# Ledger of designs, part 68: peptides against a protein of PDB entry 5HOI

Target 1, 351 residues: chain A of PDB entry 5HOI
Amino acid sequence: FRYMPFSPAGTPFGFTDRRYLTMNEVGYVSTVKNSEQYSITVSFFDVGRFREYHFEDLFGYDLCFLNEKGTLFGQSKTGQIQYRPHDSIHSNWTKIIPLQAGERITSVAATPVRVIVGTSLGYFRSFNQFGVPFAVEKTSPIVALTAQNYRVFSVHYSQFHGLSYSLSELGTSSKRYYKRECPLPMSLPNINSDMKKDANLDYYNFNPMGIKSLFFSSYGDPCIFGSDNTLLLLSKWRSPEESKWLPILDSNMEIWKMSGGKETTDIHVWPLALAYDTLNCILVKGKHIWPEFPLPLPSEMEIRMPVFVKSKLLEENKAILNKKNEIGADTEAEEGEEDKEIQIPVSMAAE

## One batch from the design tools (peptide; aimed at target 1 M258 K262 K285 M301)

Design b1_p24_5_s3 (made by RFdiffusion4, then SolubleMPNN; from b1_p24_5, 10 letters changed)
Fold by OpenDDE base, seed 2:
Structure b1_p24_5_s3 (fold): chain B 351 residues (1-351), chain A 24 residues (1-24)
Amino acid sequence: as target 1 above (351 residues)
Amino acid sequence: SEERKRKIEETRKKIAELAKEEEE
């Protein structure tokens, strides 16, 4: 196992000279290799609200977090971080995070009021938006971070205990835990089943935890989207006894439903954000499970708890088709191979 | 909202289109 730099919805280079460092509901950050340098572009979905900007990156930033006020960059090996406000009125700042031998920055997050740095040794470093440090805490090794306002959702990994999560609030004087290193019921990538395609191996090498993204919902609930393409939401996290992870969307099931029951192998959901009851995502067509260039326009999917079993739907549709064929067998009309779209009952599409 | 219903339906259409391109 190797700790890799994680950014929300970041993509690998693959065989290309370009990748997305991060993307969310605000926009997307891309980097292009130019010999020994990188060119970074910060792009926005709302082109009326923000102007696209670019700069030369001499450090090779491999960590990124985009918010409505600025972009945080990090270099996992050197410990360099840079915050760039979107507004030119506010100054950029840089800082070196002290790293021990073999320590890596594994994730960074930024809100309008906090900057968070997590490391492979479990150092949790908090700063204000100007890079003034608050505290350093030692936790289990951090593999992913996201933040909203003063709240931080952190994912931890232990070789002995697997994945855990914390939910904390970073006040001015103290850190409050709502959840502290609790078990995270997310499936890890299955090396033996999923790695039969070279594209899946490339993604696993880039992100061995299979965490495609993590974010807070518009209601402030922690969300995570793993390699199983299931969106998990942490419900009732304010009540420790009632708190649970809800599988609020199986994106593979939703693609299957929306395709008329076709077994597609090359359509993928790439998660951006959860706004109310709608997943904002990129629909990806191709061999790679991640978006390429140019970035497709975002799509919206309604969240639905996976109550239906695909096998039962297929059996019911076969039974309906067999009944139609029994009724149609009395009329010898060579009605051609009409693509027998699996009629998903409208009632099952409405619940 | 009606706008949300429209965007969800646009997503459905886009998936259906992308699924046809696999059969050609």
Scores: peptide ipSAE 0.382, ipTM 0.869, DockQ to the pose 0.850
OpenDDE base, seeds 1, 3, 4, 5: peptide ipSAE 0.379, 0.380, 0.381, 0.383; ipTM 0.876, 0.869, 0.869, 0.870; seed 5 fails the geometry check

Design b1_p24_5_s4 (made by RFdiffusion4, then SolubleMPNN; from b1_p24_5, 13 letters changed)
Fold by OpenDDE base, seed 2:
Structure b1_p24_5_s4 (fold): chain B 351 residues (1-351), chain A 24 residues (1-24)
Amino acid sequence: as target 1 above (351 residues)
Amino acid sequence: SEERKKRIEETRKRIKELAEEEEK
């Protein structure tokens, strides 16, 4: 197993010289290889709120986290991190994270008040927004991080225990755990079934955990989107005994529903954020499960717990079609191709 | 909201369009 640098919704280069380092609801960060250097562009979806900016990257940043106040960059091998405020009034800062032999920065996160660095050896390093260190903690190996305000969602990996997660709050004086290295019920990529397509192998080599993204919802709940294209939300995390992961969206099922029941293998959801009860995402068409260039406009999907089984919906629609054909034997009405749409029951949102 | 319904319907439309696009 190889620890790879993770950034939320980051994409591989593939066969191109460009990739997204990260993307979320705020915007997207791209890098383009130019000889021995990289050109990084920080772009925003709200072009009226922030100005796009670019800079030359001589370090080859492979880690990124974008928030509403700035962008954190990291280099997984050298331990260099850079924070760039979006506002030019605030100074950029750079720091070297001390790494042991073979240690890698695996993930970075930044909020307006905290910077977090996680490593392949499980070093959890916390800083303020100015790069002043608070603490170093030893945890299980960190594979992914996200943060909102003072709260951190971390994903850990052990070869013996698989995936675990922590949910913590980084106060000024102490770290509080709401969850500490609890089992994460996320499916890992299945090498044997999914790797028949070269594109899936390329993505697996880039992201062996299959975590497409992780974020906090607008309500401050941890969310994770894995290789199974299911959005998991951690509910009731303030009550440790009542806390559970909810599968709030099967994106493959939702694509199938929204397409009128077409079997598609080339439409993919790329997650950005969860705002209220809508997943903000990029719809991707093609061989690659990740967005290419130019970035499509974001789309919104309503969250729906997977209460329906596809096979039952197909059987029910087949039964409806058979009943229509039994009734329609007398009228040669050219009922247009529109009537062949699978009537998918509007899943009531569990209010 | 009506705006949210519109954005969801735009997503449905986009998925339908993408599902009708032949893999070239």
Scores: peptide ipSAE 0.408, ipTM 0.879, DockQ to the pose 0.729
OpenDDE base, seeds 1, 3, 4, 5: peptide ipSAE 0.406, 0.405, 0.406, 0.404; ipTM 0.878, 0.877, 0.878, 0.877

Design b1_p24_6 (made by RFdiffusion4)
Pose (drawn by RFdiffusion4):
Structure b1_p24_6 (pose): chain A 322 residues (1-190, 198-318, 341-351), chain P 24 residues (1-24)
Amino acid sequence: FRYMPFSPAGTPFGFTDRRYLTMNEVGYVSTVKNSEQYSITVSFFDVGRFREYHFEDLFGYDLCFLNEKGTLFGQSKTGQIQYRPHDSIHSNWTKIIPLQAGERITSVAATPVRVIVGTSLGYFRSFNQFGVPFAVEKTSPIVALTAQNYRVFSVHYSQFHGLSYSLSELGTSSKRYYKRECPLPMSLPNDANLDYYNFNPMGIKSLFFSSYGDPCIFGSDNTLLLLSKWRSPEESKWLPILDSNMEIWKMSGGKETTDIHVWPLALAYDTLNCILVKGKHIWPEFPLPLPSEMEIRMPVFVKSKLLEENKEIQIPVSMAAE
Amino acid sequence: SDLEELKEKAKKEEEELFSEVRRS
């Protein structure tokens, strides 16, 4: 099996010379093939706070993670990473991650206080926001990483357990695990979207902590999974809280559509900030549309019963209250 | 202010997208 470089909400090149590296509620990072180099553009949705800028990529970064304080870039092959703070007060720093034979950097993540690099051999290298290393850890092969403040949500893969996840906190003292390689019941992919599933074999469209600190993941099944009761290991449950396919179906008047798709950015309490993509492909294009907001709904709506009540989709009060 | 206006524009464009499907 070949591990692929993962970034939250990343898009493939397809038949173009540009794609999105990473995408969330802060903004979007795109890269354009420029003859032999690349042109990286860092954009923001709150235009008033941060200034959109661009720079020339002489290395070919294919890994990226965006937070409110800076942008982290990474090269999956050479192992070079660069952290660019949004403000000009703080300097950029660059490090090169040691990679063994065939070892690839599969995912990177950054917070205002931590920088995380994961490799295909299971190396977990953590730094502060300035590049000072804390500890090097060996874990299962990492395929996806996201972090918030001091906490890290990592998704692992092997030939035995399949997909597993670890939830840990990088405290000032030492590293503590809340959950260590527990089952991750995300649906795996089972065609026009072939380009995407070569770029992202797991179908993990994005994963992120919620605005209130709960781990979330958005697989190829277009269902938002939220980790409930992660503080108590014996009570941990993955809860499906939004069937985005059902919502587009209900808002489209019960019509099956093959051109409307959801691209996850982040979860804010009960609202999924996303990009509504219109077209044959399931990933967003250029220019990037304005973010949309999709309220979360428990998957308790049946299409057949909703069709009877309407004879936008009207929902029976008895069912809506449930 | 600008952010609120963009959110209103995005909501309007979303409603127009789903209205086009309902009329199609």

Design b1_p24_6_s1 (made by RFdiffusion4, then SolubleMPNN; from b1_p24_6, 10 letters changed)
Fold by OpenDDE base, seed 2:
Structure b1_p24_6_s1 (fold): chain B 351 residues (1-351), chain A 24 residues (1-24)
Amino acid sequence: as target 1 above (351 residues)
Amino acid sequence: SELEKRKEEAKKELEKIFQEVVDS
């Protein structure tokens, strides 16, 4: 087994000189190989909000994380990381992460307030948005990271225990765990069944875990999309005993329904993000399970599972709050209610 | 918005891809 650099929805080069380093709801980062150098382009879906930019990469960045404020780059072997704000008013910064012999950066994540680096030896390194270090923690080997605000979703791999996950919050003074190295019920790619096509072997060599992407939903729930094309959402993570993974979308089943029940072996879902009740994704038609160039426009797949209840309950709660504010009742209780976990009624889990 | 126009173009391109799969 080899630890490979992971970035959310990153694509392999295949037989081409170009790939996507990462993509999500904000945009996509591409790299083109030019002799001994790379040209990186940071592109956005909302062209009115952000201006596309490019730069020459002399380091060969193989890790990337895109957010609404900037882009984090990393080089898995050298330990170099670079943060580039989208706004030209803010300065870029570069740092070298100290690596042991044979250690690799396996994943990086960035929010407007935190930078996270995970390694093949299980070093979890946290920084602020300016690259000032907070802490170094030793965990099981990290294979994937994502982050939203102060929260971090990490995936770990052990040869003896398989996949595990952690969910943590990175405050100013301390790290809180909601989940710590709990079993992750995601299927690994099956080399014997799934590798019948050369394109699947190329993708397996790029990403042996088969994790196409991981992200936080718009509600702050950890999501993961594996090689089985099933979207898993971690429900009730604030309550350790009630927490469970929900298979909220079988994307192969949804493609099959949308085709009128025809065989759709050449259509693939490439995950970007989970909004309220829709998976934002790229639909890929062809031999490769990943998007090529140019990038198709993003598509939305409706999630039929009880996450619909969260949107309706949030709209109802907002309507109740707006009515309470019109009646002039004291506003001191508002900050404590946003962090209440929306309980999905058991009756709606059967529809 | 320009984003809404792109979403509508993406939806039409999807409908076209699915129609090609239905007509095949």
Scores: peptide ipSAE 0.023, ipTM 0.492, DockQ to the pose 0.490
OpenDDE base, seeds 1, 3, 4, 5: peptide ipSAE 0.019, 0.000, 0.018, 0.019; ipTM 0.505, 0.292, 0.401, 0.498

Design b1_p24_6_s3 (made by RFdiffusion4, then SolubleMPNN; from b1_p24_6, 13 letters changed)
Fold by OpenDDE base, seed 2:
Structure b1_p24_6_s3 (fold): chain B 351 residues (1-351), chain A 24 residues (1-24)
Amino acid sequence: as target 1 above (351 residues)
Amino acid sequence: SELEKRKEEAKEELKKIFKEVVER
């Protein structure tokens, strides 16, 4: 096993001079090999909100995380990280993460308020958006990171225990765990069955864990999309005893339905984000399971679980709140009501 | 919006891809 640099929905070079470093609902970051240097382009899906920009990369950044405020880059071997705000008003900053002999940065994440670096030795490093360090924690080896606001979803790998996950909140003074190194029920890539195609072997060498992406949903639920093309969502994570992974979408089954029941071996789902009840994704047609150049337009795939209950309950709760505000009732807006986990009725989770 | 137009174009391109796969 080798620790490889992970970025959400990142693609390999394959036999080409170009790849995607990362992609999500905000946009996509590409890199092109130009002799001894790389040219990086940060592109956006909302062209009206953001302007595309490019720069020369002399360091060979192999880690990337894109958010609505900026892009974090990392070099897995040297420990260099760079944050580039999208707005020209804010300055870029660069840091070198101290690495031990044989230690690599395996993943990076950035929110508007936090920067996180995870390593192959399990060093979890936290910073603010300006690169000021908060803490260093020793965990099991980190293989993937994502973050939303103050929350971090981390995936860990142990040779003895397989995959685990943590869900934590990075306050100003302390780290809170909702989940700490709990078993992750995700299938690893099967080398014997899945690697019969050379294209799958190239992807396995790039990403041995088969984690195509991980993100937070629009409701703040951790999501992961593995090599089995199943979208897993962590439900009830605020209640440690009730928390479970839900298979909310089998993308192979959805492609099969959309094709009219034909086996489509040349259509692949590439995950970007989960927005409410829809998986934002790239539909890839071809030999490779990952998108090539140019990037196809994003598609929306409806999830099977009636998370429609969350959207309807949120709309109903907003309608109830608006009606209460019209009636002039001094309802102490308990700041805690937005954090009430919407209970999905057991009957709807079994369909 | 320009984003909605791109989402519609993506849905049409998807329909073309599926039509080509079903007609093969």
Scores: peptide ipSAE 0.019, ipTM 0.458, DockQ to the pose 0.454
OpenDDE base, seeds 1, 3, 4, 5: peptide ipSAE 0.000, 0.000, 0.000, 0.000; ipTM 0.260, 0.258, 0.280, 0.261

Design b1_p24_6_s4 (made by RFdiffusion4, then SolubleMPNN; from b1_p24_6, 17 letters changed)
Fold by OpenDDE base, seed 4:
Structure b1_p24_6_s4 (fold): chain B 351 residues (1-351), chain A 24 residues (1-24)
Amino acid sequence: as target 1 above (351 residues)
Amino acid sequence: SELAARRARARAELQAIFQEVVDR
């Protein structure tokens, strides 16, 4: 088994000189081989909000994470990382992560406030957005990372136990775990069935875990999209005993329905983000399950779970709170209410 | 917004791709 560098929605080179290092709702990062170097381009879906930029990469960055404030790059073998703000207000910074013999950086994540590095030996390294280190923790081998604000979703792999996940919050003083190395109910790629199509061999060599992407939803729920093309959402993660993975979208089934029940072997969903009730994705048409160049426009696929209830319940709860404040009830607004999990009524969670 | 217009185009392209698959 070889640990491969993972980035959310990253694509292989295949037989080409170019690939996507990462993509999400903000944009996409591409790299092109130029003899002994690479040219990296950071592109945005909202061209009015951000200006596309490029630079020469002499290190061969194979890890990437894009957020609204900057792009984190990493080199899996050398341990070099670089953070590049999108604006000119903050400077780029570079750091070398110390790696042991045979250790690889397997994943990187960045938010506007945190940088996270995970390794094949299970070193979890945290930094602020300026590259100031907070901590180094030893975990099970990390295969994938994503982060939103202060929260980190990590996927771990053990040869004995398979896939596990952690959900943690990186405060200023300490790391809190909501979930710690819990079993992840995601199927690994079936090499024998999925590799019968030569087109998929290159992908599974690039990404042996078959994790197409992982992200946080707009509501801050961890999401993962595996080789089975099912979007899993972690619900009730604030309540460790009630936490469960919900299959909120079978993208193969949705494609099948939209095709009128025909087998569509040439249409694939490539996940970007979950925004409210819609999966932002690239619809890929062709032999490869990943997007090629040029990148198609992002599509929206409606999820069947009434996540719309969370927004309505949030609005209703805000309206109730505002009404209570108008009535002059001295109910001390507990500062902790913004982080209360919106209870979906049981009647709507069963559909 | 320009983003909303791009999303609307992407939805229309998605529908067209699905229609092409249904019509095959």
Scores: peptide ipSAE 0.014, ipTM 0.452, DockQ to the pose 0.597
OpenDDE base, seeds 1, 2, 3, 5: peptide ipSAE 0.009, 0.000, 0.000, 0.000; ipTM 0.391, 0.264, 0.273, 0.274

Design b1_p24_7 (made by RFdiffusion4)
Pose (drawn by RFdiffusion4):
Structure b1_p24_7 (pose): chain A 322 residues (1-190, 198-318, 341-351), chain P 24 residues (1-24)
Amino acid sequence: FRYMPFSPAGTPFGFTDRRYLTMNEVGYVSTVKNSEQYSITVSFFDVGRFREYHFEDLFGYDLCFLNEKGTLFGQSKTGQIQYRPHDSIHSNWTKIIPLQAGERITSVAATPVRVIVGTSLGYFRSFNQFGVPFAVEKTSPIVALTAQNYRVFSVHYSQFHGLSYSLSELGTSSKRYYKRECPLPMSLPNDANLDYYNFNPMGIKSLFFSSYGDPCIFGSDNTLLLLSKWRSPEESKWLPILDSNMEIWKMSGGKETTDIHVWPLALAYDTLNCILVKGKHIWPEFPLPLPSEMEIRMPVFVKSKLLEENKEIQIPVSMAAE
Amino acid sequence: AEEEEEQDRLYEMVKEALEKQKEK
């Protein structure tokens, strides 16, 4: 099996010279093939706070993670990473991650206080926001990483367990695990979208902590999974809280559509900030549309029953209250 | 042609529903 470089909400090149590196509630990072180099553009949705800028990529970064304080870049092959703070007060710093034979950096994540690099051999290298290393750890092969403040949500893969996840906190003292390689019941992919599933074999469209600090993941099944009771290991449950396919179906008047897709950015309490993609492909294009907000709904709606009541989709009060 | 107009109509419905949720 070949591990692929993962970034939250990243898009493939397809038949173009540009794609999105990473995408969330803060903004979007795109890269354009420029003859022999790349042109990286860092954009923001709150235009008033941060200024959109661009720079020339002489290395070919294919890994990226965006937070409110800076942008982290990475190269899956050479192992070079660069953290660019949004404000000009703080300097950019660059490090090169040691990589063994065939070892690839599979995912990177950054917070205002931590920088995380994961490799295909299971190396977990953590730094502060300035590049000072804390500890190097060996874990299962990492395929996806996201972080919030001091906490890290990592997705692992092997030939035995399949997909597993670890939830840990990088405290000032030492590293503590909340959950260590527990089952991750995310649906795996089972065509026009072949380009995407070569770029992202797991189908993990994005994963992120919620605005209130709960781990979330958005697989190829277009269902938002939220980790409930992660503080008590014996009570941990993955809860499906939004069937985005059902929502587009309800908002489209019960019509089956093959051109409307959801691209996850982040979860804010009960609202999924996303990009509504219209077209044959399931990933967003250029220019990027304005973010949309999709309220989470428990998957308790049956299509056949909703069609009877309407004879937008009107929902029976008795069913809506449930 | 009619199929493309119907797909545009459905897309605008979904977009308007999401804009109403965003206004809350």

Design b1_p24_7_s1 (made by RFdiffusion4, then SolubleMPNN; from b1_p24_7, 12 letters changed)
Fold by OpenDDE base, seed 1:
Structure b1_p24_7_s1 (fold): chain B 351 residues (1-351), chain A 24 residues (1-24)
Amino acid sequence: as target 1 above (351 residues)
Amino acid sequence: AKKKEEEEALYKKVEEALAKEKAK
């Protein structure tokens, strides 16, 4: 087993000179080999909101995380990271992460307020958006990271224990754990069954965990999309004893339905984000399970699990809040209510 | 000035690290 650099929805080069470093709901970052250098392009789906930009990369960035405010780049071997705000008013910054012999940066994440670096030795490094360090923690080896605001979803790998996950919040003074190295009920890629196609072997060599992407939903729930093409959502994560992974979408089953019950081996879901009750994704047609160039337009796939309950419960809670505000009840609680977990009623979680 | 010198010194360390990794 080899720890490989992971970026959300990143693609391998394969036999090409180009790949996606990362993609999500905001956009996609591509890199092209130009002899000994790389040309990086940061592209956006909302072309009205953001301007595409490019730069020359002399370092060969192999890690990337895109958010609405900037792009974080990393070089897994050298430990270099660079943050590039999308707004030219804000300065780029570069930093070297000290690595031990054989240590690799395995994943990076960035929010408008935090930068996170995870390594193959389990070093979890946190920074603010300006590259000021907060802390270094040693965990189990980190294989994937995503972050939203102050929250971090980390995936860990042990040769003895398999996959685990942590969910943490990076305050100004301390790290809080909601979940700490709990078992992750995700299947690893099966080399013997899945590697019958050369394209699957190329992808496995690029991403041996088979994690196509991980993200937070629009409701702040950790999501992971594995090699089984099932979208898992972590429900009730604020309640440690009630916390469970929900298989909210079997994308193979949805493709099968869309195809009228025909086995389709040439259509693949490439996950971008979960917005409300829809998986934003790329429908990939072809030999490779990942998108090639040019990038197809994003598609929406409706999720079957009652995240409809979260939208309805948010609408109901907004309607209750609006009714309370009409009754003149001093709700000092506005800042604290956005962080309340919308409890899915047990009756709807059983469908 | 100082930020540019710090950035250039950082780039130089990275080039040296890249050269060491290419030589392995």
Scores: peptide ipSAE 0.023, ipTM 0.424, DockQ to the pose 0.010
OpenDDE base, seeds 2, 3, 4, 5: peptide ipSAE 0.021, 0.017, 0.000, 0.000; ipTM 0.389, 0.341, 0.259, 0.286

Design b1_p24_7_s2 (made by RFdiffusion4, then SolubleMPNN; from b1_p24_7, 11 letters changed)
Fold by OpenDDE base, seed 3:
Structure b1_p24_7_s2 (fold): chain B 351 residues (1-351), chain A 24 residues (1-24)
Amino acid sequence: as target 1 above (351 residues)
Amino acid sequence: KEKEKEEEELYEKVKKSLEKEKAK
């Protein structure tokens, strides 16, 4: 295992000169290699709200976080960070994070009120939106960060304990924990089964944890999308004893249903955000599990708790086909398969 | 060629299904 720089929904270069540094519901940040420098473009899905902008990057930023007010950039090796407001009224600022020998910035996050930096040694650094520091805390090694308002969702990795998570609130004077280094029930990528395709090896080398993205829902619940293509939501996180991870979407199952039960290897869901009861995502076509250039338009996928395993649905569909063949009835049965998918009551996200 | 065409038809089927769900 190697600590790699993580950004939400970031893509590898692969065999190309370009990649996405990050993407979410606000937009996408791309970088292009131009000999010894990079050209960065910050693009938005709502072109009426924000103007696309670009700049030359002489530092080789490999970390990025986009929000509604600005973009945070980071360089994992040098410790340089830059915040660029989208509005020209506010000035850009740059800071160097002090790193120990072999330490890397592994993840960065930014909200309109906070900037967070996490490292491979577990240094958690917090700042305001102007780069004024609040605190430095030592945690388990940080592999991923996201933030919404004052809340931070952090993923940690230990060689002895595997993946853990924390949920914290960054006040002006103190950090409050709702969850502190609790076990994260997410499977790591299986190297032996999937590495037969060069594309999977390239992605594993870029992101060894297989975390495609992490974000807060529109209701403020921590979400994570792993290598198994399952969206996990942390429910009831305010109640330490009642808090649980809910598998609210199996995107492989949803693609399988929408395909008409055909196995495919060349259709992938790339997660952006969870808004209400829909996953905002990019539907990717091709061998790479990540979007290429140009970026397709975002799609919305309804969240549904996986009630059925693929094997059971295949057995039921075979049983229905066998019954139809025995009855000899040419009736145009409307495909109103009311799969009584238990809609997650919207109320479970708000408590 | 034939496999690439089948994968394209499958992608467009999935995309149209997502577009129909959003319109409900």
Scores: peptide ipSAE 0.397, ipTM 0.883, DockQ to the pose 0.597
OpenDDE base, seeds 1, 2, 4, 5: peptide ipSAE 0.256, 0.139, 0.145, 0.269; ipTM 0.836, 0.729, 0.733, 0.845

